# Designs tried in a protein design run: peptides against a protein of PDB entry 7RZF. Part 313

Target 1, 358 residues: chain A of PDB entry 7RZF
Amino acid sequence: PFQEEHLKQLYKIVPIKDIRNLYVTFPIPDLQKYYKSNPGHYLGHLIGHEGPGSLLSELKSKGWVNTLVGGQKEGARGFMFFIINVDLTEEGLLHVEDIILHMFQYIQKLRAEGPQEWVFQECKDLNAVAFRFKDKERPRGYTSKIAGILHYYPLEEVLTAEYLLEEFRPDLIEMVLDKLRPENVRVAIVSKSFEGKTDRTEEWYGTQYKQEAIPDEVIKKWQNADLNGKFKLPTKNEFIPTNFEILPLEKEATPYPALIKDTAMSKLWFKQDDKFFLPKACLNFEFFSPFAYVDPLHCNMAYLYLELLKDSLNEYAYAAELAGLSYDLQNTIYGMYLSVKGYNDKQPILLKKIIEKM
Target 2, 358 residues: chain A of PDB entry 7RZF as posed
Amino acid sequence: PFQEEHLKQLYKIVPIKDIRNLYVTFPIPDLQKYYKSNPGHYLGHLIGHEGPGSLLSELKSKGWVNTLVGGQKEGARGFMFFIINVDLTEEGLLHVEDIILHMFQYIQKLRAEGPQEWVFQELKDLNAVAFRFKDKERPRGYTSKIAGILHYYPLEEVLTAEYLLEEFRPDLIEMVLDKLRPENVRVAIVSKSFEGKTDRTEEWYGTQYKQEAIPDEVIKKWQNADLNGKFKLPTKNEFIPTNFEILPLEKEATPYPALIKDTAMSKLWFKQDDKFFLPKANLNFEFFSPFAYVDPLHSNMAYLYLELLKDSLNEYAYAAELAGLSYDLQNTIYGMYLSVKGYNDKQPILLKKIIEKM

## One batch from the design tools (peptide; made by RFdiffusion4, then SolubleMPNN)

Design b2_p28_4_s2 (from b2_p28_4, 13 letters changed)
Fold by OpenDDE base, seed 3:
Structure b2_p28_4_s2 (fold): chain B 358 residues (1-358), chain A 28 residues (1-28)
Amino acid sequence: as target 1 above (358 residues)
Amino acid sequence: SVLEELLNSIKYYEATLEGNIKVDEISF
């Protein structure tokens, strides 16, 4: 475990690659025994959320952060870390203190709202879907992974333990959340901008770094993080599939798409899956407009329209992705292409939202 | 009109999408 001397430290690290990353790390208790409730996953889900009112949404709106990941990571024996990792913009590199302030404001929002059973249930359902429809791994890699985790889980649970949540433990969520405090922080900034400004070299890889104590005034600023009214809990994810029924293969199932609807305004081709037998569908739509490519102005308007449409759909993109749905929108020389892919159960909901924004 | 027909087609498709439907092309 880190001693007090290792807390409230800032590390400036020179990468080999041209990357800008911020790691905000908190030492936490070993949560391995709590795998059935996985409080670190609950917090990682919320802190790493990308929807409206999320930490990432606010930091991205300021132009400081591109991506954000939150979650638990294994440490040494008897302790873990909770890590918030962000990809920094050039501007974000100048605002690291304020980025971390926003992290603590979001954490304070989570404290104020308290543990939410519905969020746990969504995590449970998402993980159950991920487990049930897990892709086949390479046998050698999978066997080696299972052999490694047999040290942590009962044999009967070893396949499910990383996925299946069983117990809502608000007490454990609060316990972990209580460790996510400024007095318990370790900050690492990774940037080539620190080249020639370091005084230490890491022994194993020769990584150049500088270690500094975070000023008490900065710690106090983070400790006094108020409730930022821009931060909100996510809404319920309406895209989580609940029906996984696979319809029987039709007697007249064709190996190629069959025309099932032909109207003056639309043609519909259908092919039933005869190979994979998954509760998934691919919906592809081609929109034809005689105006899409008639002149450079219309071409640019069609491009701008699609960019605005994508932007307007961004509020659903993350929730859909979490639920195993995706969409794609592209300009074509004839108009627009839309694709919706993933679990079939909630595809109509996503498709409806797309069409309502169009 | 095309979007309404698409929405109607979506409703029709909701009834048919209960399977592994690869809809390759809806030309609008």
Scores: peptide ipSAE 0.024, ipTM 0.468, DockQ to the pose 0.129; fails the geometry check
Fold by OpenDDE base, seed 5:
Structure b2_p28_4_s2 (fold): chain B 358 residues (1-358), chain A 28 residues (1-28)
Amino acid sequence: as target 1 above (358 residues)
Amino acid sequence: SVLEELLNSIKYYEATLEGNIKVDEISF
């Protein structure tokens, strides 16, 4: 475990690759025994959320961060880490202190709101879906993975332990949140901009780095992180599937798409899945417009329209993705293409939202 | 008009989903 002297440290690390990353790491107790509640996953879900009012949304709006991941990571035996990792922009590299301040503001928001059972339930449902419809893995890799996790879970639960949540434990969520404090922080900044500014070399990989103490003033600034009114808990994810019924194959099922609707304005082809038998669908829409490609102006207008449409749909994109739904929008020479893929149950909801924005 | 027809098609699709119809691939 880290001693107090190992906390409040800043590491400036020179990468081999041209990457800019910030790692904000908190030592936490070993949570392995609490796998049925998985408080670290709950916090990772919220801290790593990408929807409106999320930490990432705010940091992206400032142009400081491209991506954010939050979650628990295994440490050595008897302790874990909670890590918030962000991909930094060039501008974000200049605002690391403020980025971390926003992290603590978001954490403070989570403390103020307290543990939410509905969020836990969504995590539970998402994980249950992921477990139930888990893709086939290569047997060798899967067996090796299972053999590894047998050290951590009862034999009867070894297949389910990483997925199935059973217990809402607000006490454990609060316990982990209590460890996510400035006094318990380890910061690593990874950037080529530190080349020639390091004084240490890592023993195993030869990674160049500099270690310095975070100034007490900076720690105090983070300790005094107020509530930022821009931060909000996510809304309920309406895209989480609940119906997984697989319809019987129709007797007249064709191996190719059949024309099931033919009108002056639309043609519809349908093919039933005769191979995978999953509660999933692929919806593909081609929209035709005589104006889409008539001249360079209209072409650029169609492009701009689609970019604006995509931007307007960003609020749903992450929630849909979490729920195993995806959409794609593309310009074509004839107009536009829309696809919606994933679990069929909530596809109409997503499709409706797309059309309402169009 | 196309969007209205699409919205109507969605309503039909919702009704068919509520009626346990699996749509695997819809291509226009």
Scores: peptide ipSAE 0.022, ipTM 0.361, DockQ to the pose 0.100
Fold by OpenDDE base, seed 1:
Structure b2_p28_4_s2 (fold): chain B 358 residues (1-358), chain A 28 residues (1-28)
Amino acid sequence: as target 1 above (358 residues)
Amino acid sequence: SVLEELLNSIKYYEATLEGNIKVDEISF
């Protein structure tokens, strides 16, 4: 277990690769016995959220961070970590104190709102979908994984324990959230910019680093993190599939796409899945315009239109991705290509949102 | 427009799933 001397420390680490990363680490109790509620997953889902009002959204808007991941990590027996990891921009490397302030502001927002059962339910539903439609792993790797986790879970639950949430435990969420405090923080900054500025070498990997105590004034700034009005809980994810019905293969099903609609305005080709038998679909649209490629001006206008359209859809992109939906928009020499892929149940909702923005 | 046709087809599909429209009554 880390003693008090190991807390409130800053590590400046020189990487081999040209990477810029920030790790904000908190010691937490061992949560393994609470796998049915998984409070660390709940917090990781919210802290790592990419939607409007998220921590990442604010940090991206400032140009400081590219990606953010939050979650629990196993430690030694009886001890775990909660880690917030961000990919830093060059500018973000200069604003690490402010980035961490925003992390504590978001954590303070989570404290103020309290545990939300609906968020837990979404996590439960998403994990249930992931379990039900899990891709086939290589048997050897899967067997080895299962053998490893048999040490942690009952035999009857070993297949489900990593996925199926059963219990909403607000008390455990609050308990973990109470450990996410500035007085418990360990900060690591990874950047080549620290080359020649280190005074220690790690014994195992030869990693060059410098260790410094975080100034008490900085800790106090983070302790006094206010509620930032830009931070909001995510909205409910409308794209989470609930219907997984697979329609029977039609007797007249063709091995190739069949033309099922032919009008002056549209042609529609359809192929039923005869191979995968998943509740998934691929919708592909080619839009034709005589103006799309008529001259350089129209080409640039069509390009700008799609960039603006993509930007206007960013609010849905992450929620759709979490729900196993994706879309793609591309310029073509004849107009525009749109694809919507994933679970079929909520594809009409995503498609409708795309078309309404067009 | 093509977009209106597509939007109408989505609305039709939604209404069909809700049981508000019988599939047999729609001439495309």
Scores: peptide ipSAE 0.032, ipTM 0.579, DockQ to the pose 0.058; fails the geometry check
Fold by OpenDDE base, seed 4:
Structure b2_p28_4_s2 (fold): chain B 358 residues (1-358), chain A 28 residues (1-28)
Amino acid sequence: as target 1 above (358 residues)
Amino acid sequence: SVLEELLNSIKYYEATLEGNIKVDEISF
């Protein structure tokens, strides 16, 4: 376990690649025995959320961060880490202290709201879907992975332990949140801008770095992180599939799309899945307008329309993606193209949201 | 609006329904 001398440290690391990353790391107890509740996954889901009122949404709005990942990582025996990792912009590299302040403001919001059983249930449902419909892995990689995790899980649970949540443990969520404090922080900044400014070399990879103590004033600033009114818990994900019924293959199923509707205003082709037998569908819509590409003005209006539509749909994009749904909107020379893909159960909900914004 | 008029100008649409999708593993 890290001693107090290893906490409140800043590492400036020179990468080989031109990357800018921030790692905010907290030592946490070994939570492996609690894999059925997985409080680190719960917190990672919320901290890593990309929806409105999320940490990432605020940091993106400031132009400081491109991506954010939060979660637990295995350490040595008897301890773990909780890590918040962000991809920094050039501007974000100058605002690391304020980025971390926002992290602590979001963590403070999580403390104020307390553990939410509905969020746990969503994580449970999402993981169950991911497990049930997991793609076939390469046997060699899979066997090696399973052999590795056999050290951690009972043999009978080794296949399910990483996916299936069983127990809501608000006490463990609170316990982990209590470790996500400024006094327990280790910060690593990875940037080429530290080249020639380092005084140490890592023994294993020869990575150049500088270690500095984080000033007590900065720690105190983070300890006094207030509730930022911009941070909100996510709304319930309405796109999580619950019905996985696979309809039987029709006796007259064609190997190609069949025309099932033909009107003056529309044509509809249908192809039933005869290969994968998954509770998934692709909905592809091509819209034709004689005005979409008639002149440069109309072309630009059609473009602006889709950009505004995409922007208006951003509130649903991440929730849909988490639920295994995706959409695509494109301008065409004839008008527009819309695609909705993924689990069929909640596709009508996403399609309705798109149509309502149109 | 002009954009609303553009939408209302849609005369034809084509839709294809297919069930042949694989989903990537979600890693948190």
Scores: peptide ipSAE 0.000, ipTM 0.289, DockQ to the pose 0.320

Design b2_p28_4_s3 (from b2_p28_4, 14 letters changed)
Fold by OpenDDE base, seed 3:
Structure b2_p28_4_s3 (fold): chain B 358 residues (1-358), chain A 28 residues (1-28)
Amino acid sequence: as target 1 above (358 residues)
Amino acid sequence: DVLKLLLNSIKYYEGELIGNIKVDDISL
């Protein structure tokens, strides 16, 4: 475990690849025994949330961060870490102190709101869905994983322990949240911009780095993080499936897509699942426009339109993805392709949101 | 060592596409 001398440290690391990453790490107690409540997952879900009023949404709005990941990480027996990792923009690399301030402002918002049972229930439901409809893994990898986790979980629970939440433990959430403080922080910045500015080399990989103490004034600035009114708890995820009914095979089910609707403006093909019997569907739409690729200007406008559309859908895309829904939008020489995949129960909701943004 | 944990995390992140990595898949 890190001792006090290892806290409030800044590491400037030179990567091999051209990447810009920030790692904000907090030592936390070993949460392994609390797997049934998984308080670190609860906090990771909120801190790593990508919806409106999230930490990522605000940091993206400033142009500082591309992606954010938050969660618990195993260290060794008897201790863990909570890590917030962000992919930095070039501008974000100049604003690392302010990015971390926003992290502490969001953490302060979580303290002010306190543990929310509905958020735990959402995590429980998401994980239950993920477990119930888990795809088949490669047997070798899966067996090796299961063999590893047998050291941590009872044999009877080994398949479920990483997924099934049983107990809402607000006390444990608060306990972990209390460790997410500036005095307990370790910061690593990964960027090629530190090349030639490092004084140490890592023994095993030859990674060049510099270690610095974080100034007390910076720690105090983070300790005095106020409530930023831009931060809000997420709304309930509307994409969590609740209906898993498998419709019976139609008597005339064809092995190929059948044309079920033909109109002047649309053709609809349908194929029922006759193989997997999952409560999932794949909706594929091809939109035709004679203007999409008529000239270089229209081609670029069609591309730009899809990029803007994707960007405008990001807030829904995340919530949908958590719920096992996905969409894809592509330009075609004839117009646009849209796919919506995942649990059929909430696909109409996602599709409606996509169409309303289009 | 702390750096080995950080560097292993960085190396693992360098290998797999960063986007779909659940925090739980960040095996150090």
Scores: peptide ipSAE 0.010, ipTM 0.511, DockQ to the pose 0.016
Fold by OpenDDE base, seed 2:
Structure b2_p28_4_s3 (fold): chain B 358 residues (1-358), chain A 28 residues (1-28)
Amino acid sequence: as target 1 above (358 residues)
Amino acid sequence: DVLKLLLNSIKYYEGELIGNIKVDDISL
């Protein structure tokens, strides 16, 4: 485990690839025994959330960060890490201290709101769906994975332990949140901008790096992180499927799509699933407009319209994706294409939101 | 080696991340 001398450290690392990454790492207790409550997953879900009022949403609005991931990571036996990783913009590389301040402001918001049972329930439901409708894996990889996880889980639970949440443990969530403090931080910045500015070389890979202590003034600044009023907990995810009923195959089911509606303004083709028997559907819409591709101006207007539409849908896109729903919007030479895919139960909700924004 | 733990901690973090974000192989 890291000693006090290993905390409050900044690492400047030179990558081989042209990448800009920030890793904010906290040592945490071994949470393996708490897999049924998985407090690190709960915190990772909130810290890594992409919706309105999220950490990522604010950091994107500043132009500092492209992507954000948060979660627990295995260390060695008896300890873990909680890591917040972000992909930095060039501007974000200049604002690392402020990015980390925003991380601590969000963590402070999580402390102020306390553990939310409804968020745990959403994580439980999402994981249960993921387990229930898990795709077939390659036998060799699957067997090797199962053999590995047998060291961590009871034999009876080895198939379910990575997915199924059982217990809401607010005490464990608070315990992990109490470890996410500035005095416990380890920061790594990965950027080619540190080339020629390093003083150490890693023994095994030859990676060039510099290690520095984080100034006490910076630690104090992060310790005094206020409640940023821009940070909010996510809203309930309305896209989580609850109905998984598979309708019986119709007696007249054709192996090919059948034309079930033909009008002057629309044609509708339908094919029931006769192969997979999943509670999923694929809705495809082609909108025809003689104006969409008549000239370069109209083509560019149609493109701009779709980019604005996609931007206006970003509020729902992440929540839908977490729930196993996706949409795609594309310009065509004939007009516009829309696809909506995933669990059929909540597809009407997503489709309605798309059409209301159009 | 603290850096090996950090780098190993970076390399293994690619797998358990919540969601399909392929953290591309930081081949450090």
Scores: peptide ipSAE 0.007, ipTM 0.435, DockQ to the pose 0.014; fails the geometry check
Fold by OpenDDE base, seed 5:
Structure b2_p28_4_s3 (fold): chain B 358 residues (1-358), chain A 28 residues (1-28)
Amino acid sequence: as target 1 above (358 residues)
Amino acid sequence: DVLKLLLNSIKYYEGELIGNIKVDDISL
């Protein structure tokens, strides 16, 4: 485990790949025994959230980060880490202190709101869906994985333990959240911009790095992180499926898509799933426009329209994705392609939102 | 080695945590 001397450290690391990453790491207690409540997953869900009022949304609005991941990670037996990782823009690389300040502002928001049972319930429901409809894995990989996790979970729970959320434990959430403090931080910045500015080499991989103590003034700035009024808890995820009914096979089900509607404005093809028997659907829409590809100007306008449409849908994309829904929007030479995939229960909601933005 | 732990924490984090989903080991 890290001692006090290992905390409040900044590492500047030279990557092999041209990447710009920030890792903000907090040593936390071993949470393995709390797998049924999984407080680190709860915090990872909120810190890593991409919806309006999230940490990522604010940092993206500033042009400082592209992506954000938050969550618990295994260290070694008896300790874990909580890590917030962001992909930095070139501008974000200049604003690392401010990015971390925003992280602590968001963490302070989580402290102020306290543990939310409804958020835990959403995590529980999402994990239950993921478990129930888990795809078949390659037997070799699956067996090896299960053999590995048998060291951590009871035999009776080994299949469910990674998905089980049984107990809402606000005390454990607060306990982990209390470890997410500036005095407990380890920062790593990964960028090629540190090439030739490092003084150490890692023994095993030859990674060049520099280690510096974070100035006490900077730590104090982060300790005094105010509530930022831009940060909000996510809204309830409306895309979480609740109906998993599989309709019986039609007696006249064809092995190929059948034309079930033909009009001057639309053709509809339908194929019932006769193979997988999952409460999932694939909706594919081809929109035809004589203007989509008539000249370079219209082609570029159609491209820009789709990029703007995608941008306008970002507020729903993440929540839908968490719930096992996805959409895809592409330009075609004939117009536009839209695909909506995932659990059929909430597809109409996502589709409606897409159409309302179009 | 503290750095190895950090670097390992970095290396493994890039592969395993896309949001809340443990991405299974892409065995290279």
Scores: peptide ipSAE 0.009, ipTM 0.508, DockQ to the pose 0.015
Fold by OpenDDE base, seed 1:
Structure b2_p28_4_s3 (fold): chain B 358 residues (1-358), chain A 28 residues (1-28)
Amino acid sequence: as target 1 above (358 residues)
Amino acid sequence: DVLKLLLNSIKYYEGELIGNIKVDDISL
């Protein structure tokens, strides 16, 4: 485990690949025994959230960050880490201190709001759905994974322990939040821009790095992180499926898509699932326009339209994805293609939102 | 080793991100 002398450290690391990453790491207690409440998952869900008022949304709006991941990571027996990782833009690399300030502002927002049982319930529901409708894995990999996790979980729970949340534990959420403080931080910045500016080499991999103490003034700046009014808790995820009814196979079900509607303006093909029997559907729409590819101008306008449409749908994309829904929008030589995939229960909601933005 | 812990912290193992966000194997 890290001792006090290992805290408040900045590492500048030279990668082999051309990548720009920031890792903000906090040592935390071993949370393994709390798998039924999984407070690290709760915090990872909120810190890693991509919706409006999230940490990522604010950092992305500034052009500093492309992606953000937050969560617990195993260390060794008796300790873990909580890590916030971001993919940095070139501009973001210049604003690392301010990015970390925003992280602490968001963490301060989570402290001010306190643990939310409804957020835990959403995590519980999402994980229960993921468990219930888990895809088949490669037997060899799955068996090896299960054999490994048998060291950590009771035999009766070994299949469920990574998924099923049982207990809302606000005390444990607060306990972990109390470890996410500037005095406990370890920062690593990964960028090729540190080439020739390092003074150490890692023994095992030969990675070049520089280690510096974070200035006390910077730590104090982060300790005094105010409540940023731009940060908000996520809204309830409307895309979480609640109905998993599988309709009986029709007696006249064909092995191929059947034409069920033919009009001057639309053709509809339908194929009932006769193989998987999952509460999932794939909706595919091809929109035809005589203008889509008539000339280079119209082609570019159709492209720009789809990019603007995708941008206008970003507010729903993440929430839908978390709930196991996805959409795709593509230009075709004839017009536009739309697909909506995932749990059939909430597909009409996502489809409606897409069509309302079109 | 602090750096091994850091580098192991940087090695995105497939953390249970709820989404199939392929955190690309940042092999440092």
Scores: peptide ipSAE 0.010, ipTM 0.492, DockQ to the pose 0.015; fails the geometry check

